# Peptides against a protein of PDB entry 7BDX, part 20

Target 1, 212 residues: chain A of PDB entry 7BDX
Amino acid sequence: EMGAAACTLLWGVSSSEEVVKAILGGDKALKFFSITGQTMESFVKSLDGDVQELDSDESQFVFALAGIVTNVAAIACGREFLVNSSRVLLDTILQLLGDLKPGQCTKLKVLMLMSLYNVSINLKGLKYISESPGFIPLLWWLLSDPDAEVCLHVLRLVQSVVLEPEVFSKSASEFRSSLPLQRILAMSKSRNPRLQTAAQELLEDLRTLEHN

## One batch from the design tools (peptide; aimed at target 1 D55 F63)

Design b1_p12_1_s2 (made by RFdiffusion4, then SolubleMPNN; from b1_p12_1, 7 letters changed)
Fold by OpenDDE base, seed 5:
Parts: sequence; C-alpha cells; structure tokens
Structure b1_p12_1_s2 (fold): chain B 212 residues (1-212), chain C 212 residues (1-212), chain A 12 residues (1-12)
Amino acid sequence: as target 1 above (212 residues)
Amino acid sequence: as target 1 above (212 residues)
Amino acid sequence: SPIDELLRKLLS
C-alpha cells in the first residue's frame, strides 16, 4: 500500500518538466527505470494465474509506474534518457503489449502505448521502436483490441511511422502486405470521434504514399 | 525494492517547494501521510526482533518517507498541512523517538527530529508539538543519545521552545526542574563545532530567561 | 506537441 501511494504521488508530480529533469538528474534514475520494467513484467506474468482486481494496490502501483514512464517520455530530455539509457524498459513495454490478450489490462495497455508514442516523437526513439523485431505484427495484434482507446493509440503510433519516410521505407513492404485495411476503414466510421479522425487521417496519409 | 526506489525519487524531488505544493494539492496527500506514519511505526516495532541492516530496502524506504515529511515541513504550506491534517503523523514521530534506544536507528532519529524542528518553525506547529504529553522528558531522553547529530537537533528543538515565550511559559517549571544542565554544558565544550555552538547559544538564551 | 499537452492534462 505505501509503495503504491508513493508511486502515485510521484506519477502526479512527474507531469512537470522540472520534476522529470530532477528525476533524471539524480543518480537513482537508471536503477528506478530498470526495476520499473521488471515490476511491470512481473505484474503481467502474474495475471495468467490470478484474477487481479483492477483496483488492487498492485494494479494501481503498476499504473503509476507506466504513468511515470509516459510523463518522462513526454519531455525531450526524458525521451533522450529512455532511448539512450533505458532501452530494456522500452523492449519490456513492447513485449508486454504482445503478451496481453485483446481486452486484457486495457488501462495498462493505453498507458504503455502512450509512452511508446511519446518516445516516437523524436526520430531516434521512433527508429528504435520501429526496428524492434515483430513491431508491425504487434501493431496489428493490438489493433484487434475491442477497446477504442487502445486502437486509437495504436493508430497514432502507426501514423508516427507513416509520416516519417526514413522509417516507413524500411518496413513499407511488410506494412503493405499485412495492413488490416478493412479494420482501419471500419474505425474511420466509428462513432468515437477521436478514433474516427485518427483512422481517417491515417487513411489519407496512406493514400498519399501510394501515389508517390 | 520498487517501492523504495519510487519513494527515494519522491524524496529527492520533494526538496522543491513547487513539488511539495503539488503533493499537497492532490487528493492523495492525506492518505499518503497517514500510511507513512503507520509504515514508520511498523518498521520501528520490527527492530526489537531482527537486526535490520541499515542498508536494507526497508530501512531506505523509511528514510525516504521521513525525508519527504521533513521536506514538506520545510515549506510554509507544508507545515500548515501537517499541523492541520496530519497530526497523527506528528504524534507517531514523537512516539517513535521515545521508543528508540540511545544509539538505535540514528539516521531515522535525525530525520524525524529535523521534521519536528521544521514543523516548529510556525507557532501553531510549535504549540502542538510542545503540548504533547511527555514532550520535555522526551527531549532529555533524546539528549542522552551518544550521536552528536541527534543531540544537535534536540538542542535546536529546545531552542525553538525557549525562544517563544508563549510556549516556554507553559512548561517553564518542568523545564527548570528537569534540565540536564551538566549535559548541555558538556556539549558546549564539544569538538563538534555545530553541537558546540548550539549548546552555547541555548545556554545564553537560558541565562537571559533567568534574569527576566 | 498539442496532443502531448492534452494527454498531460488528462493524466493529471
């Protein structure tokens, strides 16, 4: 309980850029983010056996951890830190997103996807994530999720790839061969306006690339 | 391990006034400081049975908690919060300082004493602490500690009482009857310059009060 | 980005 409370407070204050800088300026940042990945992994592995209550201290603790990572990745120096010094954490997030079933731990998925999107804001981060083995299949796996928010953040991440020619060119063939076009088209007709817009914009971007 | 790491980071960033304000502005502050007291109490109670390694994750976690309280108390709005909304925590700190033997958990004692001193910076805080049952005997108990830093922070707290006539007058009789004068005089001759100065200043303040 | 700012507000 105490750990979850402390982590939740840290999550809240880490919305500040100055706090992110302070976290990273300390000599404990590396260890913290290393343990963060391990803790998140342990949590996800524990789900296969026990019905974890969404409101459990353990769940809230992991949400706070994921939130901290997201907040760090929202800042330029935080992205640089994650890409340079915490790649194992990024790899763990990618792995965990693949391990979770559609509809499973939706809130955690959203937070992890948000963190990946934030990391992808810089070219080095985008390159690192997109060059991860199985990245494209992972995106389509996640896009099969029934949750609109999960799908939204997947589409945002796909858009980040599509809008960067240097990155997109490396996976363009695989992308074209595996694109769940009908699923994306269906999302462009969603009643969820955010999902609808994201899908429509992505389709427009893809059409532009087909003509070039 | 993860909880200790998160709490340690929170301790570090809580040195900022803006972070303290952010901690207190959240709806989770009350619960956090409630659990903090309970956690510290549980830790101290566990010492009677097992040799706790000073470097244990549990010890470091509790140090971080005490450090956070100290940092909060260092800020005006933090002191107000502690005195108005977290009195149980202050009572717990006072109790734990009494429960620990001389030379036991020195680092924790120092942090807790620093927090009490910080709380005593405002008159309401000073009044609350000084009106606690057994406060004067507690000060003398703590002043029997062989550690110079513990004794230093006790003397600082005593000085806070002595320099506030409204507070001192309420306990002046008990204070005079129980004052370990020879111990304080010995400290005024300490080779530790900080302890020496604190003891000398207190003796000067006491002499001034005897003539008034 | 404006989207990042919005997300920060949603997470706060």
Scores: peptide ipSAE 0.006, ipTM 0.726, DockQ to the pose 0.101
OpenDDE base, seeds 1, 2, 3, 4: peptide ipSAE 0.000, 0.000, 0.000, 0.000; ipTM 0.706, 0.723, 0.722, 0.716; seed 3 fails the geometry check

Design b1_p12_1_s3 (made by RFdiffusion4, then SolubleMPNN; from b1_p12_1, 6 letters changed)
Fold by OpenDDE base, seed 3:
Structure b1_p12_1_s3 (fold): chain B 212 residues (1-212), chain C 212 residues (1-212), chain A 12 residues (1-12)
Amino acid sequence: as target 1 above (212 residues)
Amino acid sequence: as target 1 above (212 residues)
Amino acid sequence: SPIDELLKELLS
């Protein structure tokens, strides 16, 4: 209960760049982010057994942790920290996204995807994430989610890969061979305007890549 | 473990006035401070049984909570919030200071005393604290502590009462009748320069009050 | 459609 409240407040204030700098400028940041992934992992592993209420203190705590990571990753120095010093956390987020089934823990998946997207703004981060084992299959696994918001953030992450030639070239063959084009086309017809736009833009970017 | 880390980071950033404003500007502040006192109380009550290692995660978490309260109380809007909306927390801090024996949980006592002192900068806060049941006996109980830092912060709080005529007049009779003058005189001869100065200043202030 | 052209290129 108290941990969730403290973490929620930390999440709220971490929207400030100055707060992110203050967090990372101290000697406590390494410890915090080293155990953040473990806490998130423990939560996800516990889901197979006990129906944890989505609004439980534990769930709120984990959401706040994911939110903090997202806010840190939104800032240049935060991205640098995550990519240089917290690679285990990135690995954990990728693993957890694979462990969660379509439709499972939608809010957590969205936050984790947002954090990965923010990390992808740094080319070094994008390279690290995209070179992770099973990254391309993971994207398609996540894109099978029935939730429009999950799919939206997957498409945004896919677009980050597609728009970066140095990254896309390494996975272009696998990407083209496994691309769920019919799924993306269906999303371009979505009633969700954000999803529709993201899918359409991705299709246009893919078309440009095929002509170049 | 994770809660302590999150709370420690929140404590660190709460030294900023802007962060305090951000904490209090949200709808999460009430919940946080409502359960903060309960968490601290639970910790103090647990000390009578299990020798909790002072450096335990639980101890660090509670220290961080006390630190956050202190940092919030250091800012005008934070004092206003505590005095207007978190009176239960103030009551809890006063109770916990009474429950802890001399020499017990020195670090926590110092932080709690610092928070009360900061609250006392607001006249409304000073009135609230000083009108608490057993406040004067509590000051003398705390002043019996062997720790110079505890005694220093008690003397600072006593000085806040003495310097405010509207507050001091209400308790002047009890204060004069119970004043541990010999103890304060001994502190004025302390090898600790901060304690020495605080005790000397208080004695001078008391002398001025007796001549007026 | 432009999408059909993309489909043909991706599947080729």
Scores: peptide ipSAE 0.015, ipTM 0.755, DockQ to the pose 0.020
OpenDDE base, seeds 1, 2, 4, 5: peptide ipSAE 0.014, 0.007, 0.013, 0.013; ipTM 0.757, 0.756, 0.757, 0.758; seeds 2, 4 fail the geometry check

Design b1_p12_1_s4 (made by RFdiffusion4, then SolubleMPNN; from b1_p12_1, 7 letters changed)
Fold by OpenDDE base, seed 1:
Structure b1_p12_1_s4 (fold): chain B 212 residues (1-212), chain C 212 residues (1-212), chain A 12 residues (1-12)
Amino acid sequence: as target 1 above (212 residues)
Amino acid sequence: as target 1 above (212 residues)
Amino acid sequence: SPIDELLDKLLS
């Protein structure tokens, strides 16, 4: 319980840029983010056995960890740190997103997707993520989720890829051939206004790319 | 390990006043400080059985907790919060300081004494601490410690009591009758310059009070 | 529809 409480407070204060800079300015940052990845992976691996109650201390702890990563990635120096010094953590997040089934561990997926989206604001981060083995299949795997928030954050990440010509050009063929267009079209008609808007904007971005 | 790492980062960033304000602005602050007291108590109780290696994750975790409390108490709003909303934590710290033997768990004693000293900057905090049952015997118990840092922080806390007329007047008789004057005089001749100075200043403060 | 054109382009 105490670990979850401390981690939750750290998550809360990490919304400040100055706190992110302070976290990264210490000699413990590397160790912290290394253990973070391992802990998140351990949690996801434990889900196959026991129905961990969604409200367990362990769940709260892992959510706080994912929230911290997201907040760090929201800051320019945090993105640089993650891409230069914590690639294993990024790889772990990508792996965990792939290991989770549609509808499984929705809140954690959302947080992890938000972290990846924030990393993708950096061109180097976007390149690193998009060049990960199985990245495009992963996007479509995640887009099959019944949860609107998961799908929303997938669409945002897809949009980040599509809007960067240097990145999109490398995977354009695979992207076009595997695009779940009917799924995205269905989302553009969603009753969820955020999901609807994100899907519509992505379709507009795709249209613009194909007309150029 | 992850809990200790997260707590250590929280400790580091809590040196900022803005972070302390952010910690206290959340709805989890009360729970956090409640669990903090319980966790510190659990740690101290566990020391009677296993020689917990001074460098264990548990030790690091508890040191980080004590450090957070100290940093919170360094800020005016933090002192107000502790005295108004977390008295159980203060009572726990006083209890734990009494339960530890001379030379036992020195680093934790130092951190806990620093937290109490910071609380004592607030008149309400000083009143609360000094009116705790067995407070004066506790000061002398702690002052028997062989560690110079423990003794230094005890002397600083004693000085805070002595310099506040409203507080000192309530316990002046007990204080005078039980004062380990020979011990303080020995400290005023210490080779440790910080301890020497603190003891000399306290003796000067006491002299001033007796001449008025 | 513009969506159908996009569909045709993306699926071609």
Scores: peptide ipSAE 0.000, ipTM 0.735, DockQ to the pose 0.021
OpenDDE base, seeds 2, 3, 4, 5: peptide ipSAE 0.000, 0.005, 0.000, 0.000; ipTM 0.728, 0.737, 0.738, 0.736; seeds 2, 3 fail the geometry check

Design b1_p12_2 (made by RFdiffusion4)
Pose (drawn by RFdiffusion4):
Structure b1_p12_2 (pose): chain A 212 residues (1-212), chain B 210 residues (1-210), chain P 12 residues (1-12)
Amino acid sequence: as target 1 above (212 residues)
Amino acid sequence: EMGAAACTLLWGVSSSEEVVKAILGGDKALKFFSITGQTMESFVKSLDGDVQELDSDESQFVFALAGIVTNVAAIACGREFLVNSSRVLLDTILQLLGDLKPGQCTKLKVLMLMSLYNVSINLKGLKYISESPGFIPLLWWLLSDPDAEVCLHVLRLVQSVVLEPEVFSKSASEFRSSLPLQRILAMSKSRNPRLQTAAQELLEDLRTLE
Amino acid sequence: AFAEEVLAEAAA
């Protein structure tokens, strides 16, 4: 209970750039981010499906962990630190997104997808994520999630890699072969404007790159 | 005059999340949200045989109080703090909406309805408002107001209550059937565009979940 | 927007 309370407080204050700089400056953050991935992996493996039931100081603990990772990656030196020091944590995030079934731990998936988008803002972070093993199959599969907030963060991540045609050119062929054009087109007609324009903007960029 | 000027200044700066977080600790020593409800209750009681005066120092004081409550509830930890600590203030807001006759204190009713909408974004806040005494009769009473802005913010609150699970097993199935569907339909053909669209949106949501 | 208008009126 005490462990989760401290992680929740750290999640609250981690929204500040001044606090994020202080976390990376203290010679204990490396251990914190290594054991963070282990705790997130342990939490996901412990779930035999079901849902989460807002596990008392268990789910709030991993949510605080993913929330901190997201708030750290939201700061320039935070996403820089993560791609240099905590590449194993990035591997764990990408692994846990594929390991989590559609509809299972939706809040954890959005926090994790938000952090991947933030790390992709860093040039090396974009390279590391896009070059990870089944990255493209993972993207199209996360789009098969019924939750609209998960689909929105997948489209924002796809748009981020698509916005760097150099990195996008390495993962050619499968981007044209396996892309769920129909699902992205359906998302360009959603009554939710943020999801609708995200898919509309991604479709504009996808059609423009195939011709230009 | 001095009290209202300081409250208006606080309403201006309360649009910042940093300021809202700073306000939530101050409620301990000076019961800011506890005495806010008393001041708002005292103001409506003082309008015995009369309606609003406006441009007054007293009018802008309670507008600033309701505006601050709204700007606090607009921040996630603000609406979380209100539903945990300031449930009496939420009671006062819901009470004063029913106590205010139609056409009386229109600007105050809109600001109060905006704060309830914001608190309803929080899961416990939605339960607390929807399970409050006389809540459905209050929605009907507020929709009988001639002012379009008040009707718009009632429809926005009703839409917030209609969306999300709320157990869904006839707990929300009866809430939808008990609404003034005729008045919502009349407001769907309204000449006020903002009101017409809110009633249209609400009607789509009522039909979607039927 | 309504709240900004009321605030602007009070500030004035």

Design b1_p12_2_s1 (made by RFdiffusion4, then SolubleMPNN; from b1_p12_2, 8 letters changed)
Fold by OpenDDE base, seed 2:
Structure b1_p12_2_s1 (fold): chain B 212 residues (1-212), chain C 212 residues (1-212), chain A 12 residues (1-12)
Amino acid sequence: as target 1 above (212 residues)
Amino acid sequence: as target 1 above (212 residues)
Amino acid sequence: DFLKKVLEESLK
């Protein structure tokens, strides 16, 4: 597919800050990110019946779109754009992360989680996503995934919430009452060193918060 | 269409030399330009029956592709890539310019002609396209277009041939025998000032060549 | 010590 090829190239060049600025500086950015959300949603909805082969042009296309969103979110002006002008896309990403079953579309989940993590670097973005309905249950749903990379990026997103007192205080009660402590403890013993480290660091941060 | 939107963004960012270098530096460039040629060919073939509305997503997609090729050809490394690694695409562009009727797909013709003109800035590129079968007849076919912008870019491409003695000498006999002098003279009287100037300059260059 | 937020590496 030509669309997948073009989107893959756009993904590759979006690693540049100047390219992200150029994408956002055009009058087409809003439309692009609107259609991006719709396309990702359509893709996830189509998965219920046909096992879309991970290697399909459609899958690669949606991966490239998620990659572009991630790369845009990796830059300050991109985060500001997403939080101010593309909230529907953020809502869509949160929704799709909830709609996907454990073990389903791992690569897409990772990219979407990375994009949300990048958005969470912006305090306004972190506030927005953490105040989304069902955000805390969503984190624990995602942390039930058998994929270590999904779990890693969930832990990193949880860390972003925990490390911001202004955000954490709003959900502290729900967070403490629903915290899958046994699951996080199990991850701290993972053979995956990145997952192990992330879980251990989060446990240390959580202990610090209980003493304050 | 998401593909058209992505391709349009890629077109916009391809105005940067660094983006062109990034596109070409990846392992996906060859595949992209191969599919580009196929997509453009498929589009032109589909025009024979249904008047594809100029405003269709498909048309905009192909315009963006042609725009990307033009932007790549505007840069030295891009010209070298096209001439060395994407000759099939150049052949396709030449073919499609021959396949399109006068007045048909004017915007696409202009973009394709601009890409060929940019390629002609490279002597190796100029040699390649001018040695293509039917190149001289193609120029005169294109110069029959009622669109002044098409004719302008044809005249500019003709000028590239005329100004390179090494290239012109190979086709000088065919060129002189088939030159639509009356048409070029008519263009030198055009109300379009750019077309008028281009035609006048070409006539002056041709007169200089007859005296040498 | 709290973890610092780190930008994700751009993907290609």
Scores: peptide ipSAE 0.027, ipTM 0.838, DockQ to the pose 0.057
OpenDDE base, seeds 1, 3, 4, 5: peptide ipSAE 0.029, 0.021, 0.022, 0.026; ipTM 0.838, 0.836, 0.832, 0.839; seeds 1, 3, 4 fail the geometry check

Design b1_p12_2_s2 (made by RFdiffusion4, then SolubleMPNN; from b1_p12_2, 4 letters changed)
Fold by OpenDDE base, seed 4:
Structure b1_p12_2_s2 (fold): chain B 212 residues (1-212), chain C 212 residues (1-212), chain A 12 residues (1-12)
Amino acid sequence: as target 1 above (212 residues)
Amino acid sequence: as target 1 above (212 residues)
Amino acid sequence: DFADKVLAEALA
């Protein structure tokens, strides 16, 4: 309980750039993010058996950790730190996103996807994530989720790849051959306006690339 | 481990007034400080048997909690919050300071004393703490500690009482009758310059009050 | 243009 409370407070204040800089300016940051990855992994591995109540202190703690990573990645120096010094954490997030089934741990998926999206704003971060083994299949696996918020953040991450020529050119062949076009088209007709817009924009970006 | 790491980061960033305001601006603050008191109490109660390695994750976690309380109390709105909404935590800190033997948990004592000193800057906080049952005996119990840093922060807290006429007048009789004058005089000859200065200043303040 | 990427904020 106390750990979850402290971590939740840290998550709340990590929305500040100054707080992120303070977190990263200390010698404790590396250890913190290393343990974060391990803690998140342990949590996801524990889900296979017991329907852990999503409202448990353990779940709340892991959500707060993922939220902190997301907020750190929202700051330029935070993105640089993650890409340069916490690559193992990024690899862990990618792995955990692959290990989770559609509809499983939706809130955690959203937070992890938001963190990856924020990292993708940095070209070095986008390159690192997109060059990860199985990245393109992972995107389509995640896009099969029934949750609109999961799908929204997947589409945003896909858009970050598509909009960067240096990254997209490396994956363009695999991307074109495996693109779940019918799924994206279905999302462009979603009643969720955010999902609808993201799907429409991605379809427009893809059409522009086919004409070049 | 992860809880201690998160709490330690929160402690570090809580040195900022803006972070303290962010912590207190949420609905989670009350719960956090309530659990903080309980966690600190549980830790101190566990010390009677096992020589808990002072470097344990549990110790580090409790030190970080006490540090957060201290940093919150360093801010005007934080002092107001503690005195108005977290009195149970203040009572717990006073109790724990009484339960600890001389030389036991020195680092925790220092942090708790620093928090009480910061609270004492607010007249309402000083009144509340000084009116607590056994407060004057507690000060002398703490001043018997062999640690110079513990004694320093006790002397500073005593000075806060002595310098406030409205508070001192209520305890003046008990204070005069039980004052460990020889101990304070010994501290005024300390090789620790901070302790020496604090003891000398307190002796001067006490002499001024005897002449009025 | 990096300027057009809206950051995702995770609110607690």
Scores: peptide ipSAE 0.127, ipTM 0.847, DockQ to the pose 0.062
OpenDDE base, seeds 1, 2, 3, 5: peptide ipSAE 0.091, 0.125, 0.126, 0.121; ipTM 0.846, 0.845, 0.847, 0.845; seed 1 fails the geometry check

Design b1_p12_2_s3 (made by RFdiffusion4, then SolubleMPNN; from b1_p12_2, 4 letters changed)
Fold by OpenDDE base, seed 4:
Structure b1_p12_2_s3 (fold): chain B 212 residues (1-212), chain C 212 residues (1-212), chain A 12 residues (1-12)
Amino acid sequence: as target 1 above (212 residues)
Amino acid sequence: as target 1 above (212 residues)
Amino acid sequence: SFLERVLAEALA
């Protein structure tokens, strides 16, 4: 319980750029983010067993960790840190997103996707994650999720890939051959306005690429 | 390990006034400080058993908690919060300082004393802690510590009591009857310059009170 | 696009 409480407070204050700088400016940041990945991995591996109550202290702790990573990635120096010094954490997030089934651990999945999206704002970060083995299949796996928030953040991440010519060109063949167009079209008609907008924008971006 | 790492980062960033405000501005602060006291108490109670290595994750975690409390108490709104909403934590710190033997858990003892000193900057806080049962005997118990840093922070806390007429008047009789004057005089000759200065200043303050 | 510049904020 105490660990979850402390981590939750750290998550809350990590919304500040100055706090992120303070976290990263110390010698303890590397260790923290290393153990973060391990802790998240251990949690996800434990889910195949007993239905860990989503509201457990363990779940809260892991959600807070994912939230911290997301907030770090929201800051330019945080993105630089993650891409340069915490690549193992990014690899772990990609792995865990693949290990989770559709509908499983929605909140964690959203937070992890948000972190990857924030990393994708940095071209170096986008290059790194998009060059990960199975990245394109992973996007489509995640897009099959029944949760609108999961799908929203997947679409946003897909958009980051599509809008960056240097990244998209490397994946363009696989992307075009495997694109779940009907799924994205269905999302463009969603009752969820955020999901609807994200799907529409992505479809517009894709149409532009077909003409160029 | 992960809990200790998170708590250590939270401690580091809590040196900022804005971070303290952010910690306290949420609904999670009350729970955090409640559990903090319980966690510190559980740790101190565990010390009577196996020599917990001072460098254990558990020790690091508790040190970070005590550090956070100290940093919160360093800010005016933090002192107000502790005195108004976390009195149980203050009571716990006083209790734990009494339960620890001279030379036992020096680092924790220093951090707890620093927190009490910071609370004493607020007259309401000083009144509260000085009205705690056994407060004066506790000061002398702590002043018997062989560690110069422990003694330094005890002397500073004693000075806070002595310099506040409204507080000192309530304890003046007990204070005068039990004052370890020879111990304080010995500290005024310490090779530790900080301890030496603190002891000299306290002796000057005490002399002034004898003449008034 | 509008979305490219909007950071994802994880609020606690």
Scores: peptide ipSAE 0.108, ipTM 0.841, DockQ to the pose 0.070
OpenDDE base, seeds 1, 2, 3, 5: peptide ipSAE 0.090, 0.070, 0.105, 0.045; ipTM 0.839, 0.837, 0.841, 0.833; seed 2 fails the geometry check

Design b1_p12_2_s4 (made by RFdiffusion4, then SolubleMPNN; from b1_p12_2, 5 letters changed)
Fold by OpenDDE base, seed 5:
Structure b1_p12_2_s4 (fold): chain B 212 residues (1-212), chain C 212 residues (1-212), chain A 12 residues (1-12)
Amino acid sequence: as target 1 above (212 residues)
Amino acid sequence: as target 1 above (212 residues)
Amino acid sequence: DFLDEVLAESLA
């Protein structure tokens, strides 16, 4: 309980750039993010066994951790820190996104995807994530999720790749060969306006790239 | 481990007034400080049993909690919050200071005393603490500690009482009857400059009050 | 840098 409360408060205050700078300026940041990855991994591994209640203190604690990572990645210096000093955490997030089944731990999956999207704003971060083994299959695996919010954040991450020629060129062949076009087309007809728009924009971006 | 890391980071950033305001402006502050008191109490109760290593994650976690309370009390709005909304925590701190033996949990004792001193800067806080049952005996109990830093913070708290006529007048009789004068005189001859100065100043303040 | 901040999502 106390850990969840403390971590939730830390999450809330990490919405400030100054707080992110303070977190990163301390001698404890590296250790914190290392243990964060381990804790998130342990949590996801525990899901295959006992049905953890989504409203448990443990779940709330891990959500807060993922939220902190997201907020750190929302700031330029935070992105730099994660990409330079906490790559293991990024690798862990990618791994955990692959380990989770469709519909499993939706809230955590959304938070992790948001963190990856924020990291992808930095070209170095985008390069790092996109060069991860199995990245493209992971995107399609995640896009099979029934949750519209998960799919939305996947589409946003795909868009970040497509909009960066240096990154897209490296994976264009694999991308074209495995693109779940029918799924994206279905999303472009979604009643969810955010998902609909994201899918339409991505389809337009893809069409532009084929004609050039 | 993760709880201690998160709480330690929260402690670090709580040195900022803006962060204290952010903590208190959320809907989670009341719950956090309630659980804080319970956690500190549980920790102190556990000391009578198993020798907790001072360097344990649990100890570090509780130190960070006490540090957060201290930092909150260092800010005017934080003092107001504690005195208005978290009196149970203040009562718990007073109780725990009484439960600890001389030389036991020195670091925690110092942090708790620092928090009480900070609260005592507010007249309402000083009134609240000083009107606690057994407050004066508690001060003398704490002043029996062999640790110079504990004694220093006790002397500072005593000084806050002595310097406020509205507060001192209510307890002046009990204070005079139980004052460990020989102990304070011994501290005024300490080789520790901070302790020496604090004891000398208090003795001067006490002399001034007797001649008026 | 400024454009990057606008695109990032922060959670409260």
Scores: peptide ipSAE 0.041, ipTM 0.815, DockQ to the pose 0.061
OpenDDE base, seeds 1, 2, 3, 4: peptide ipSAE 0.033, 0.028, 0.034, 0.040; ipTM 0.817, 0.816, 0.819, 0.819

